# Peptides against a protein of PDB entry 5D63: the designs that were tried, part 135

Target 1, 292 residues: chain A of PDB entry 5D63
Amino acid sequence: SLRRGIYHIENAGVPSAIDLKDGSSSDGTPIVGWQFTPDTINWHQLWLAEPIPNVADTFTLCNLFSGTYMDLYNGSSEAGTAVNGWQGTAFTTNPHQLWTIKKSSDGTSYKIQNYGSKTFVDLVNGDSSDGAKIAGWTGTWDEGNPHQKWYFNRMSVSSAEAQAAIARNPHIHGTYRGYILDGEYLVLPNATFTQIWKDSGLPGSKWREQIYDCDDFAIAMKAAVGKWGADSWKANGFAIFCGVMLGVNKAGDAAHAYNFTLTKDHADIVFFEPQNGGYLNDIGYDSYMAFY

## One batch from the design tools (peptide; made by RFdiffusion4, then SolubleMPNN)

Design b2_p20_7_s3 (from b2_p20_7, 12 letters changed)
Fold by OpenDDE base, seed 2:
Structure b2_p20_7_s3 (fold): chain B 292 residues (1-292), chain A 20 residues (1-20)
Amino acid sequence: as target 1 above (292 residues)
Amino acid sequence: SSEVERLRQERRDHLARLLA
């Protein structure tokens, strides 16, 4: 079963992702195939999958950038029916915006079936060009047509997954208390995380005794990431992952405040020093408090 | 270096604040 989360959705046959053209919020904006760059934020190609209660394997798909939803035009079952972005809500009853998503016969990719029409999201002719048509098309769950098979690469973590990643880390103090602030987190590539850090002005910020020291740097980074999220995405129901930690050294005679994010595979945390922009597997402190 | 010493001082000060 597909988990709630943010996904980059890539065609199984060609290197093309499901893209909302120009990230436009206008009703009827085409959803198209488009090239992507691995390990980057593909801005118009991120989709929040929200599971529908009591409807097995069925979701709405909200474009993270535009805040609009994947919509089969008029819910038509005709092959070639346009798939567009359209205003909606996460828990809509509109079958034009309800998608049953289950594993294909190959056991690795998914197929995306419109709940009402029973047609499938299809990269028409397997066209790998930017702007290639994506449409509803007749099909079956068991056929091997790569035009209708999609890899769902999860770009987010739940709060529980983040909590588990922290718990696995060896640099957690016995007195650790963690506080979860949100339910689902987009995990940024380090390059993006670093760019936010740079744009925040922290690289040029002056360390000053007590008045602007480690805790101020760490909180400023958290605030910068939060603002970046709010300014960048129109969808709701998720946050951007950036944690704050307080830690004590092994000797117990020094403490530090710092940030952390998740590794690419989302299984572990990596520490981030906001005073110099460094990523570390061991920052030299064991965390006794975190919020994220 | 001076930066290393600064960081050490910061860490000591931080601990003092949190433990006070």
Scores: peptide ipSAE 0.031, ipTM 0.697, DockQ to the pose 0.107
Fold by OpenDDE base, seed 4:
Structure b2_p20_7_s3 (fold): chain B 292 residues (1-292), chain A 20 residues (1-20)
Amino acid sequence: as target 1 above (292 residues)
Amino acid sequence: SSEVERLRQERRDHLARLLA
């Protein structure tokens, strides 16, 4: 079953993703097919899937950028019915915004069925052009039509997944205590993470004994990422992944504060030195404390 | 909050160690 998380949703037939046009929060904003750039933040193409309690395989899909929800216009079962962004809530009872998402017959892609109409999200005619119509369309779960098959590329991790990634890292001290601050985390590409670092002013910040040293840099980076998240996305219910660690060196005669993020495959952590913007697999310290 | 207090304690513990 599909897990709660943030997804980039890509058509199985053509290189097109489900895009909220212009990222607009206006009710009735078209959801369209649009090209995407792999391994980047596709701003208008990220969707938070929130599972509905006690309704099997059923979700709301919140556009991360606009904070609006995928909505089948008037809940109509007519083929060609528009799919739009519309205001809503994560646990709505409005069947226009409830989507049953299950694996297609190929076992890799998913189909997205409107809960009420039982029609499927369809990239009309498999059109790969930017702005191509996405609509509700008749279909079945078992047919192989790629117009209605979608890959759900996970862009986030749960707190449990992050915790697991930390736990298997070899640079964790035996006294480690971790503190989870959020439930779901958008994981940024390093390029985006670095850009936030640059924009924060930290590259120009001067290390000063005690008054602005390693802990200040590390906390400033986390604060910058938090602010970036708040300023960039209108959806709620997730955070941007950026951790802070406190560590001690092998000799036990030095301590350091630093950041960390997750690798592209979300399986491991990578350390980030906010004093120079470097990414390291080994920062020379074993973490005895983290919060993220 | 207990969380804030814990974070403050961790900071104190960190400062008690030699910062490099």
Scores: peptide ipSAE 0.038, ipTM 0.618, DockQ to the pose 0.260
Fold by OpenDDE base, seed 3:
Structure b2_p20_7_s3 (fold): chain B 292 residues (1-292), chain A 20 residues (1-20)
Amino acid sequence: as target 1 above (292 residues)
Amino acid sequence: SSEVERLRQERRDHLARLLA
C-alpha cells in the first residue's frame, strides 16, 4: 500500500508529471501534465498523500506549493471531467477530493481512482506537452493504458525512516541519543540545501570563539531551513529535513557541532559543515546527540 | 597556523562544555 508522504507523480508512458498550473491556490486551477527536471525541486508538482483512516488505499492529495487539493470537478463520472486544485482539508469526506491509489497491473506504477466517481486520473491522449489536459476518465484497475498509470516518486521520509538511516551510519557514538521533532520530512537536493545555506548569510559569517562557533553555525543552518520551508510551501503536515548533531572525535579529545541531511536514495545520511558548506561522508566525529 | 589553532580551540571548548 502507498505510504503517507510527499510524491512527485510521473506518467508511466511519457516524461510528464502532475502539475498544478502556476502553483495557484485559486479554486478551479487546472492540474495539467508538465515536464520536470530530475533531482530538482519541481515546485508545482509535489503532492502530500494523506491516508484516510479506515478507508482502504484512499488518500487526499495536497499540492505542497499551493496548499490546495486535487479535486474532480463536480465529482462527475463523465470522461474528460477536469481535475483541478481546490481548497480542502486532509481528512475531508468530500468524495471529489478522495482518491483510491493502488498498484496497476504492471506492479510498479499506480492508478489514481476518484473515490466517488470511480473514474481514473488520465493524461488525456498521453500528451507529453506542457499544459496537457489531466482529467477523470473511465477505466479499470487491470487495464494497461499508460495514460492512467503513474509512478509515485517519494520525495520525503518519515521520522522512522530517518532514524533508520542514522542507525545505519558508522559515525554514531555508543552513547548516541536522537530526538525526533517532526513526522514527515521533505528531503532536499543538495543544490537546494546549499542555496538555503548561501541565502542564510552563513558563508560570510565570522567564526568567533564561543559566541559564534560551531553550535551557532549548525543551529543557524537548521533555522534557515525551517524558515525556508515555512516561506516556500503552503501545505502543512510536514517539515524540511535538516538535522543537527553533536559529535566527538575518535580520540575523544575534541567535539564538534554540525548538520546532516539524507542521501538521494534516503538510505543514508550525509554530513554538512555549515562553516564552509561542505558535504562529507565522514566529518571526523561520532555523533552522541542529534535532533531533527 | 592561526586557523589551525582556532579550530583546535573550538574543539576543546566544545568538548569541555558538552562532555563535562
Scores: peptide ipSAE 0.030, ipTM 0.666, DockQ to the pose 0.111
Fold by OpenDDE base, seed 1:
Structure b2_p20_7_s3 (fold): chain B 292 residues (1-292), chain A 20 residues (1-20)
Amino acid sequence: as target 1 above (292 residues)
Amino acid sequence: SSEVERLRQERRDHLARLLA
């Protein structure tokens, strides 16, 4: 079954993603097919899938940028019915905004069925052009039509997944205590993470004994990421991943404060030095405390 | 050299604040 999380949803037939046009929060904003760039933030193309309790394989899909939800216009079962962004809530009972998402017959892609109408999200005619119509369309779960098959590329991790990634890292002290601050985290590409770092002013910040040293840099980076998240996205129910660690060296006579994020495959952590913007697999310290 | 010493001092200060 599909896990709660943030997804980039790509058509199985053509290189097109499900896009909320202009990222607009207006009710009735068209959802369309649009090109995307791998390993980047595709701003209007990220969707938070929230599973509905006690309704098997059924979700709401919230656009991260607009904070609005995927909505089948009037819940109509007619082929060609518009799929739009519309105001809503994560656990709505409105069948226009409830989507049953299960694996297609190929075992890798998903189909997205409206809970009420039983029609499927369809990239009309498999059109790969920007702005191509996405609509509700008749179909079945076992059909092989790529117009109705979608890859769900996970762009986030749960707190448990982050915890597991940390646990796999060899640079964790035996006294390690981790503190989880949120439930689901959008994982940023390093380029985006670095840009936030640059925009924070940290590259030009002066190290000063005690008054602005390693802990201040590390906390400032986390604060910058938090602010970036709040300023960038209208959806709620997730955070932007950026951790803070305190570590001790092998000799046990020095400690450091630093940041960390997750690797592209979300399986491991990578350390980030906020004093110079460097990414390291080994920062020279074993973490005895983290919060993220 | 100065930067290296600064980093060493930072690490010592951090340890003192958090582990002492």
Scores: peptide ipSAE 0.031, ipTM 0.689, DockQ to the pose 0.111; fails the geometry check

Design b2_p20_7_s4 (from b2_p20_7, 10 letters changed)
Fold by OpenDDE base, seed 1:
Structure b2_p20_7_s4 (fold): chain B 292 residues (1-292), chain A 20 residues (1-20)
Amino acid sequence: as target 1 above (292 residues)
Amino acid sequence: SAELEALRQQRADRLAELLA
């Protein structure tokens, strides 16, 4: 089954993603097909899938940018019914905003069925143009129509997945203690992570013995990422991944504080030095503490 | 994570105490 998480939802037939037009929070904002750029944020095209307890394979889909939810207009079963952004809550009982999401017949893509109407999210005519209509449309789970098949590219990790990535890294001290702060994390491309670092003022910050040294840089970076998250997204229920580590060198005579994020495949961590903005597979320290 | 949920509950309880 589909896991809770943040997804970029891409049509299986054409290079188009599910896009909330202009990222608007207004009720009735059209959801449309739109082009996307791989390995970028794609601001209006990220959706938090929240599973509904005790309702198999059923979710709400919250647009990260607007904080509004995917909504089938009036819950109508008529083919061509508009799919829009609309105010809601993660665990709503409104069937207009409940979506059953299961694998399609090809075993890779998903279909998105409205819980109430039993119609499917459809890229009308498979139109690849920007602003193409997305609507509720009649269909079945087993038919191969690519207009109703969607790839769910996971853009986030659970705390458990992050923990597993850390545990597999060779630069973890035997005394390591990790502290998890959130449940689900949007993982940023390095370019975005670096831009946040630049915008924070850290590149111009002066290292000063104890009063503004490695721990201050590392905490400032995490604070900057947190603020960026709060300022950028209206949805709740997730965080932006940025970890802080304390480490000791092999000789045991030096300690350091630094950041870390996840690799593109989410399977490993990469270290980030907030004093110079560098990404490293080996920062020269073994972590005995992390919080993220 | 069960541990995370427990921690969140503890924090929520503490907040409730602070606001009481």
Scores: peptide ipSAE 0.007, ipTM 0.418, DockQ to the pose 0.026
Fold by OpenDDE base, seed 2:
Structure b2_p20_7_s4 (fold): chain B 292 residues (1-292), chain A 20 residues (1-20)
Amino acid sequence: as target 1 above (292 residues)
Amino acid sequence: SAELEALRQQRADRLAELLA
């Protein structure tokens, strides 16, 4: 079954993603096919899938940027019915905004069925052009039509997955304690993470003994990421991944505070030094505490 | 190493503190 998370949803037939046009929060904003750039944010093309309790394989899909929800217009079962962004809530009972998402017959892609109409989200004619129509269309779960098959590229991690990634890292002290602050985290590309660091002013900040040293840099970076998240996205129910660690060196005579993020595949962590903007697989310290 | 993997598994089995 599909897990709760933030997804980039890509057509199985052509290089097109499900896009909320212009990222607009207006009711009735078209959802369309649009080109995308791999390993980037793709601002208008991220969707938070929230599972509905006690309804198998059924979700709302909230656009991360606009905070609006995928909506089948009037819940109509007619082929060609518009799919739009519309105001809503994560646990709505409105069947226009409830989507059953299950694996297609190929076992890799998903199909997205409207709960009420039983029609499927369809990239009309498999059109790969920017702004191509996405609509509800008749279909079955077993059909192989790529117009109705979608890859769900997960762009977030749960707190449990983040914990597991930390646990796999060799630079964790035996006394390690981790503190989880949120439930779901959007994982940023390093380029975006670095840009936030640059924009924070930290590259020009002066190290000063105790008054502004390693812990201040690390906390300032986390604060900058938090602010960036709040200022960039209208959806709720997720955070931006940026961790803080306290570590001790092998000799046990020096301590350091630093940041960390997740690798592209979300399986491992990479350390980030906020004093110089460097990414390291080994920062020279073993972490005894983290919060993220 | 097997020892390293065992240690990682041990850490993975621990629950992190959850801030409510």
Scores: peptide ipSAE 0.006, ipTM 0.420, DockQ to the pose 0.029
Fold by OpenDDE base, seed 4:
Structure b2_p20_7_s4 (fold): chain B 292 residues (1-292), chain A 20 residues (1-20)
Amino acid sequence: as target 1 above (292 residues)
Amino acid sequence: SAELEALRQQRADRLAELLA
């Protein structure tokens, strides 16, 4: 079953992703096929899949940027019915916004079926051009038509997955205690993470003994990421991953505060030094506390 | 050292739980 999470949804036939046009929050905004750039944020192409309790394999799909939901216009079963962004809620009963998402016959891609109409999200004619029509279209679960097959690239991690990544890291102190603050985290590309760091003013901040030292830098970075998240996305129910750690060196005579994020594959953490913007696999400290 | 080993065991147990 598809897990709750944020996904970049890519067509199985052509290099096109499901895009909310201009990221607009207006009801009826077209959802279209659009090119994407790997390892970037792809702003208008991120979707939070929220599973509906007690309804097997059924989700709402909230556009992260607009906060609106994927909506089959009037719930029509007619082939070619528009798929748009529309206001909604995560646990709506509106069948126009309920999508059954299951693996296709190829075992890798998914098909997206409207719960009410039983039609499928279709990249019409497999058109790879920017702005190509995405519509509800007749189909079956076992058909191999790539116009109706989609790869779900997960762009977020659960708190459990983050915890697992930390658990795999060798630079954890024996006294370690982690504190989980949220349930689902958008994991940023390093380039985006670095840009937030730059925009925060931290690169020009002056280190001062005790009054503005390592812990202040680390907390300021987390605050900057939090603000960036709040200012950038209209959807709710997720956070932006940015951790804070407190660590002690091997000798036990020095402590440090620093940040960390997740690697691209979400399997590991990488340390981030907010005093210089560096990414390190070994920051020289073993963490005895983290919150994220 | 004993503390470190205890942590490692705890982490291993948690990983196993997450993978189950």
Scores: peptide ipSAE 0.006, ipTM 0.418, DockQ to the pose 0.028
Fold by OpenDDE base, seed 3:
Formats: sequence, structure tokens, C-alpha cells
Structure b2_p20_7_s4 (fold): chain B 292 residues (1-292), chain A 20 residues (1-20)
Amino acid sequence: as target 1 above (292 residues)
Amino acid sequence: SAELEALRQQRADRLAELLA
């Protein structure tokens, strides 16, 4: 079954993603097909899938940017019914906003069925143009029509997945203690992570003995990421991944505080030095404490 | 950097306490 998480939803037939037009929070904002750029945030094209308790394979889809939900207009079963952004809640009972999401017949893509109407989210005519209509359309689960098949590219990790990634890293001290702060984390591309670092004022910040040293840099970076998240996204129920670590060197005679994020495949962590903005697979320390 | 090296040396005393 599809896990709770943030997804970039891409058509199986053409290079088009499900896009909330202009990221608008207005009720009735069209959801359309739009081109996307790999390895970028794709701001208006991220969706938080929240599973509905006790309803198999059924979710709400919250647009991360607008905080509004994917909504089948009037819940109509007519082919061509508009799919829009609309105000809602994660655990709504409104069938206009409930979507059953299961694997298609090809075993890799998903189909998105409205819970009430039983119609499917359809990229009309497989149109790859920006602004192409996405609508509810008649279909079946076993039909191979690529207009109704979608790849769910997961852009987030659970706290458990983050914990597992840390546990696999060779630069963890035997005394390691981790503290999990949130349940689901949007994982940023390094370019975005770096831009947040640049905008934080940390570049050019002067290292000062004790009063503004490694721990201050690391905490400032985490705070900057947190603020960026709050200022950038209207959806709730997730955080932006940015960890803080305290580490000891192999000789056991020096310690450091630094940041870390996840690799693109979410399987490993990469260390980030907030004093110079560098990414490292080995920062020269083994972590004895982390919070993220 | 010189600052990073200074930091490493400075942390030595605190590290000793942590590892005790």
C-alpha cells in the first residue's frame, strides 16, 4: 500500500506532473498537467498523502504549497469533471476529497480513484502541454490507459526511515543517542539546502570562541531550515529535514557540532558543515548525539 | 581553517568529560 508521505505525481505516459495552478489557495483552483524539472522542489507539484484510518488504500491529497486538497468538483461521476484545489482537512469525510490509490496493472504506476464517484484522475488526452486538463474520468483498475496512470515519486521520509539511514552510516559513535522531533520530513535537494544556508546569514558569520562556535552554526542552520519551511508551505503535518549532530573524532580528543541531510535516494545521510556550506561523506567525526 | 582547528582544540576538555 502507498505510505503516508509527500509525493511528486508524474504521468506514466508523458513527462507531466500534477500541478496546482499558480499554487493558489483559492477554492476551485484548477489542477493541471505541467512540466517539471528533475532534482528540484517543483513547488506547486508536491502532495501530502494522508491515509484515512480504517479505509483501505484511501487518502486525502494536500497540496504542500497551498494547503488545499485535491477535490473532484461536486463529486460528479461525469467524464471530464474538473479536479481542483479546495479547502479541506486531512481526515475529511467529504468523498469529493477522498482518493483510493492503488497500483495499476503494470505494477509500477498508481491509479487515483475518487472514493465517491469511482472515476479516475485523468490527464485528458495525455496532453503534455503546460496547463493541460486533469479531470475525473471513467475507467477501471485493470485498464492500461496511461492517461490514468501515475508514478508516485516519494519526496519525504518518515522518522523511522531517517533513523534507519543514520544507523547504516559508518560515522556513528558507540555511545550514539538520537532524538526524533517529527514524523515525516521533506528532503530538500542540496541546491535548496545550500540556498537556505546562504540566506541565513551563516556565510560570512565569524567563528568566535564559545560565544559563536560550531554548535551555534549548526543550530542556526536548523533554525533557518525550520523557518524556511514555515514560510514556504501552507500544509501542516510534516517538517523539513535538517539534522544536528554532535560528534567525536576517532582519536577521542576533539569534538564538533554539524548538520546532516539525506542523500537523493533517502538511503544514506550526508554531512553538512554550516561553517563553510560543504557536503561531506566523512566529516571526520563519529556522532554520539543527533536530533532531527 | 584556523578557526576549525581552534575549535577542535577547545573541545578537547569537554570531550574528556563526555567520555568519562
Scores: peptide ipSAE 0.018, ipTM 0.594, DockQ to the pose 0.136

Design b2_p20_8_s1 (from b2_p20_8, 15 letters changed)
Fold by OpenDDE base, seed 5:
Structure b2_p20_8_s1 (fold): chain B 292 residues (1-292), chain A 20 residues (1-20)
Amino acid sequence: as target 1 above (292 residues)
Amino acid sequence: MEEMFKLFREEYRALKEKIA
């Protein structure tokens, strides 16, 4: 079953993603097919899937950028019914905004069925052009029509997944204590993470004994990422991944504060040195404390 | 392990390492 998380939703037939046009928060904003760039933030194409309690395989889909929800216009079962962004809430009872999402017959892609109308989200005619119509359309769970099959590329991790990635890293001290601050984390590409670092002013910050040393750099980076998240996205219920660690070296005669993020496949962590912007698989310290 | 963890936390200030 599909897990709660942030997804980039890509058509199984053509290189097109589900896009909220212009990222607009206005009710009735068209949801359309649009090209995307791999390994980048596709701003209008990220969707938070929130599972509905006690309703199997059923979700709301909140556009990360606009904070509005995927909505089948008037809940109509007519083929060609518009799918739009519309104001809503994560746990709404409005069937226009409830979507049953399950694996297609190919076992890799998903189909997105409106809970009320039982029609499916359809890239009309498989049109790969920017702005192509996405609509509710008649279908079945078992048919192979790629117009109604979607890959859900997970762009976030749960706190449990992050915890697991940390736990299997070889640079974690036996006395490690981790403190989880949120439940779901958008994982940024390194390029975006680095840009936030650059924009924070940290590259020009001067190390000063105690008053602005390693822990200040590490906390400043986390604060910068947090602010970037708050300023960039209107949806709630998630955070931007950026951790802080305290570590001790093998000799036990030096300690350091640093950051960390997750690798592209979300399976491992990579360390980030906020004093120079470097990414390292081994920062020379074993972490005994983290918060993220 | 808790005692060791406590030790590391208490000694962190004295053990801070400059990188840049």
Scores: peptide ipSAE 0.037, ipTM 0.675, DockQ to the pose 0.128; fails the geometry check
Fold by OpenDDE base, seed 2:
Structure b2_p20_8_s1 (fold): chain B 292 residues (1-292), chain A 20 residues (1-20)
Amino acid sequence: as target 1 above (292 residues)
Amino acid sequence: MEEMFKLFREEYRALKEKIA
């Protein structure tokens, strides 16, 4: 079963992703195939999948950038029916915006079936060009047509997954207490995380004893990421991952405040030093407190 | 363990350092 989360949805046949054209929030904005760059944010190509309670394998798909939802035009079962962005809500009863998402016959990719029409999201003709039509099309769950098969690459983690990643890190003090602030977190590529750091002004900030030292840097980074999230995305129901830690060194004679994010595979954390923008597997401290 | 955690919180101001 597909988990709630933010996904980059890529065609199984060609290197094309499901893209909301221009990231527009206008009703009827075409959803199209578009090229993507691995390990980047791919702004218009992120979708929050929200599972519908008590309806098996059925979701709404909210475009993270526009805040609009994947919508089968008029819910028509005709092959070639447009799939567009349209205003909606996460738990709508509108079958035009309800999508049953299950594994395809290959066991790796998914098919996306409209709940009402029972047609499938189809990259028409498998066209790999930017702006290629995505439409509802007749099909079956067992059909091997790659035009209707999609890889769901998870771009977010739940708070539980983040908690688990922290728990298995060797640089956590026995007295550790973690405080979870949100439920689902978009995990940024390091390049994006670094860019936020650069844009925050922290690289030019002066360390000053107590008045602006390690904790101020770490909290400023957290605030910068939060603001970046608010300014960048129109969808709700998720946060941007950026943690703050307080740690103590092995000798017990020094403490530090720093940030952390998740590794690319989401299995581990990596420490981020907001005073110099460095990523470290070992920052030299064991965390006794975190919030994220 | 909780006492140790509390001590760390109380002593953090004195122990925290900058990165060189």
Scores: peptide ipSAE 0.035, ipTM 0.675, DockQ to the pose 0.127; fails the geometry check
Fold by OpenDDE base, seed 4:
Structure b2_p20_8_s1 (fold): chain B 292 residues (1-292), chain A 20 residues (1-20)
Amino acid sequence: as target 1 above (292 residues)
Amino acid sequence: MEEMFKLFREEYRALKEKIA
């Protein structure tokens, strides 16, 4: 079954993603097909899938940017019914905003069925153009029509997944203690992470003994990422991944505070030095404490 | 949160160094 998380949802037939037009929070904003760039944020094309308790394979889909939800207009079962962004809540009972999401017949893509109407999210005519209509359309679970098949590319990790990635890293001290601050984390591309670092002013900050040293840099970076998240996204229920670590070197005569994020495949962590903006697989310290 | 930060500082106070 599909896990709770943030997804980039791409059509199985053409290089088009499910896009909330202009990222607008207005009720009735069209959801459309739109081009995307792999390994980038794709701002209007990220969706938080929240599983509905006790309703098998059923979710709400919240647009990360607008904070509005995927909504089948009037819950109509008519083919061609508009799919729009609309205000809602994660655990709504409104069937217009409830979507059953299960694997398609190909075993890789998913189909998205409206819970009430039983129609499917359809890229009309498989149109790959920007702004192409996405609508509810008749279909079946076993049908091979690529207009109704979608790849769900996970853009986030759970706290448990992050914890597991940390645990398997060789640069973790035996005394390690981690503190999990949130439940789900959007994982940023390094380019975005670096840009946040640049915009924070940290590149121009001067190291000063105790008054502004490694811990200040590391915490400032986390604060910058947090602010960036708050300023960038209207959806709730997730955080932006940026960890802080305290580590000790092998000799045990030096300690450091630094940041870390996750690799592209979310399987490993990579260390980030906020004093110079560098990414390292080995920062020269073994972490004994982290919070993220 | 403030308390946590203070604890972190104290634990590593004598060992922390910059990366140059």
Scores: peptide ipSAE 0.100, ipTM 0.715, DockQ to the pose 0.285; fails the geometry check
Fold by OpenDDE base, seed 1:
Structure b2_p20_8_s1 (fold): chain B 292 residues (1-292), chain A 20 residues (1-20)
Amino acid sequence: as target 1 above (292 residues)
Amino acid sequence: MEEMFKLFREEYRALKEKIA
């Protein structure tokens, strides 16, 4: 079953992703096929899938950027019915905004069926052009038509997954205590993470004994990421991943505060030094405390 | 900072509009 999370949804037949046109929050904004760039944010193409309690394999899909939801126009079962962004809520009962998402017959891609109409999200004619129509279309779960098959590329991690990644890292102190602040985290590409760091002013900040030292840098970075998240996305129910760690060196005679994020595959953490913007697999300290 | 973050989004939008 599909996990709650943020997904980049890509067509199985052509290099096109499900895109909310212009990222607009207006009701009736077209959802279209659009090209994407791997390992980038793809702003208008991220969707929070929220599972509906007690309704098997059924979700709402909230566009991260606009905060609006994928909506089948009038809930019509007619082939070619527009799929649009529309205001809604995560746990709506509106069948226009409820989507049953299950694996296709190929076992890798998913099909997206409207709960009410039983039609499927379709990249019309498999058109790979930017702005190509996405519509509700008749179909079956076992059909192999790539126009209705979608890869759900997970762009977020749960708090449990983050916790597991930390637990696998060798640079964790025996006294480690982690504090989880949120439930689901968008994981940023390093390029985006670095850009936030640059925009924060931290590259020009000067280390000063106690008044502005390692903990201030680390907390300032986390605050910058938090602010970036708040300013960038209209959807709720997720955070931007950026951790703070306190660590002690092997000798036990020095401590440091630093940041960390997740690797691209979400399996491991990588340390980030907010005083110089460096990414390190070993920062020279073992973490005894983290919050993220 | 807020302005810089907005510019980042707007640059993406501008590129998207040029392609469309």
Scores: peptide ipSAE 0.006, ipTM 0.349, DockQ to the pose 0.015

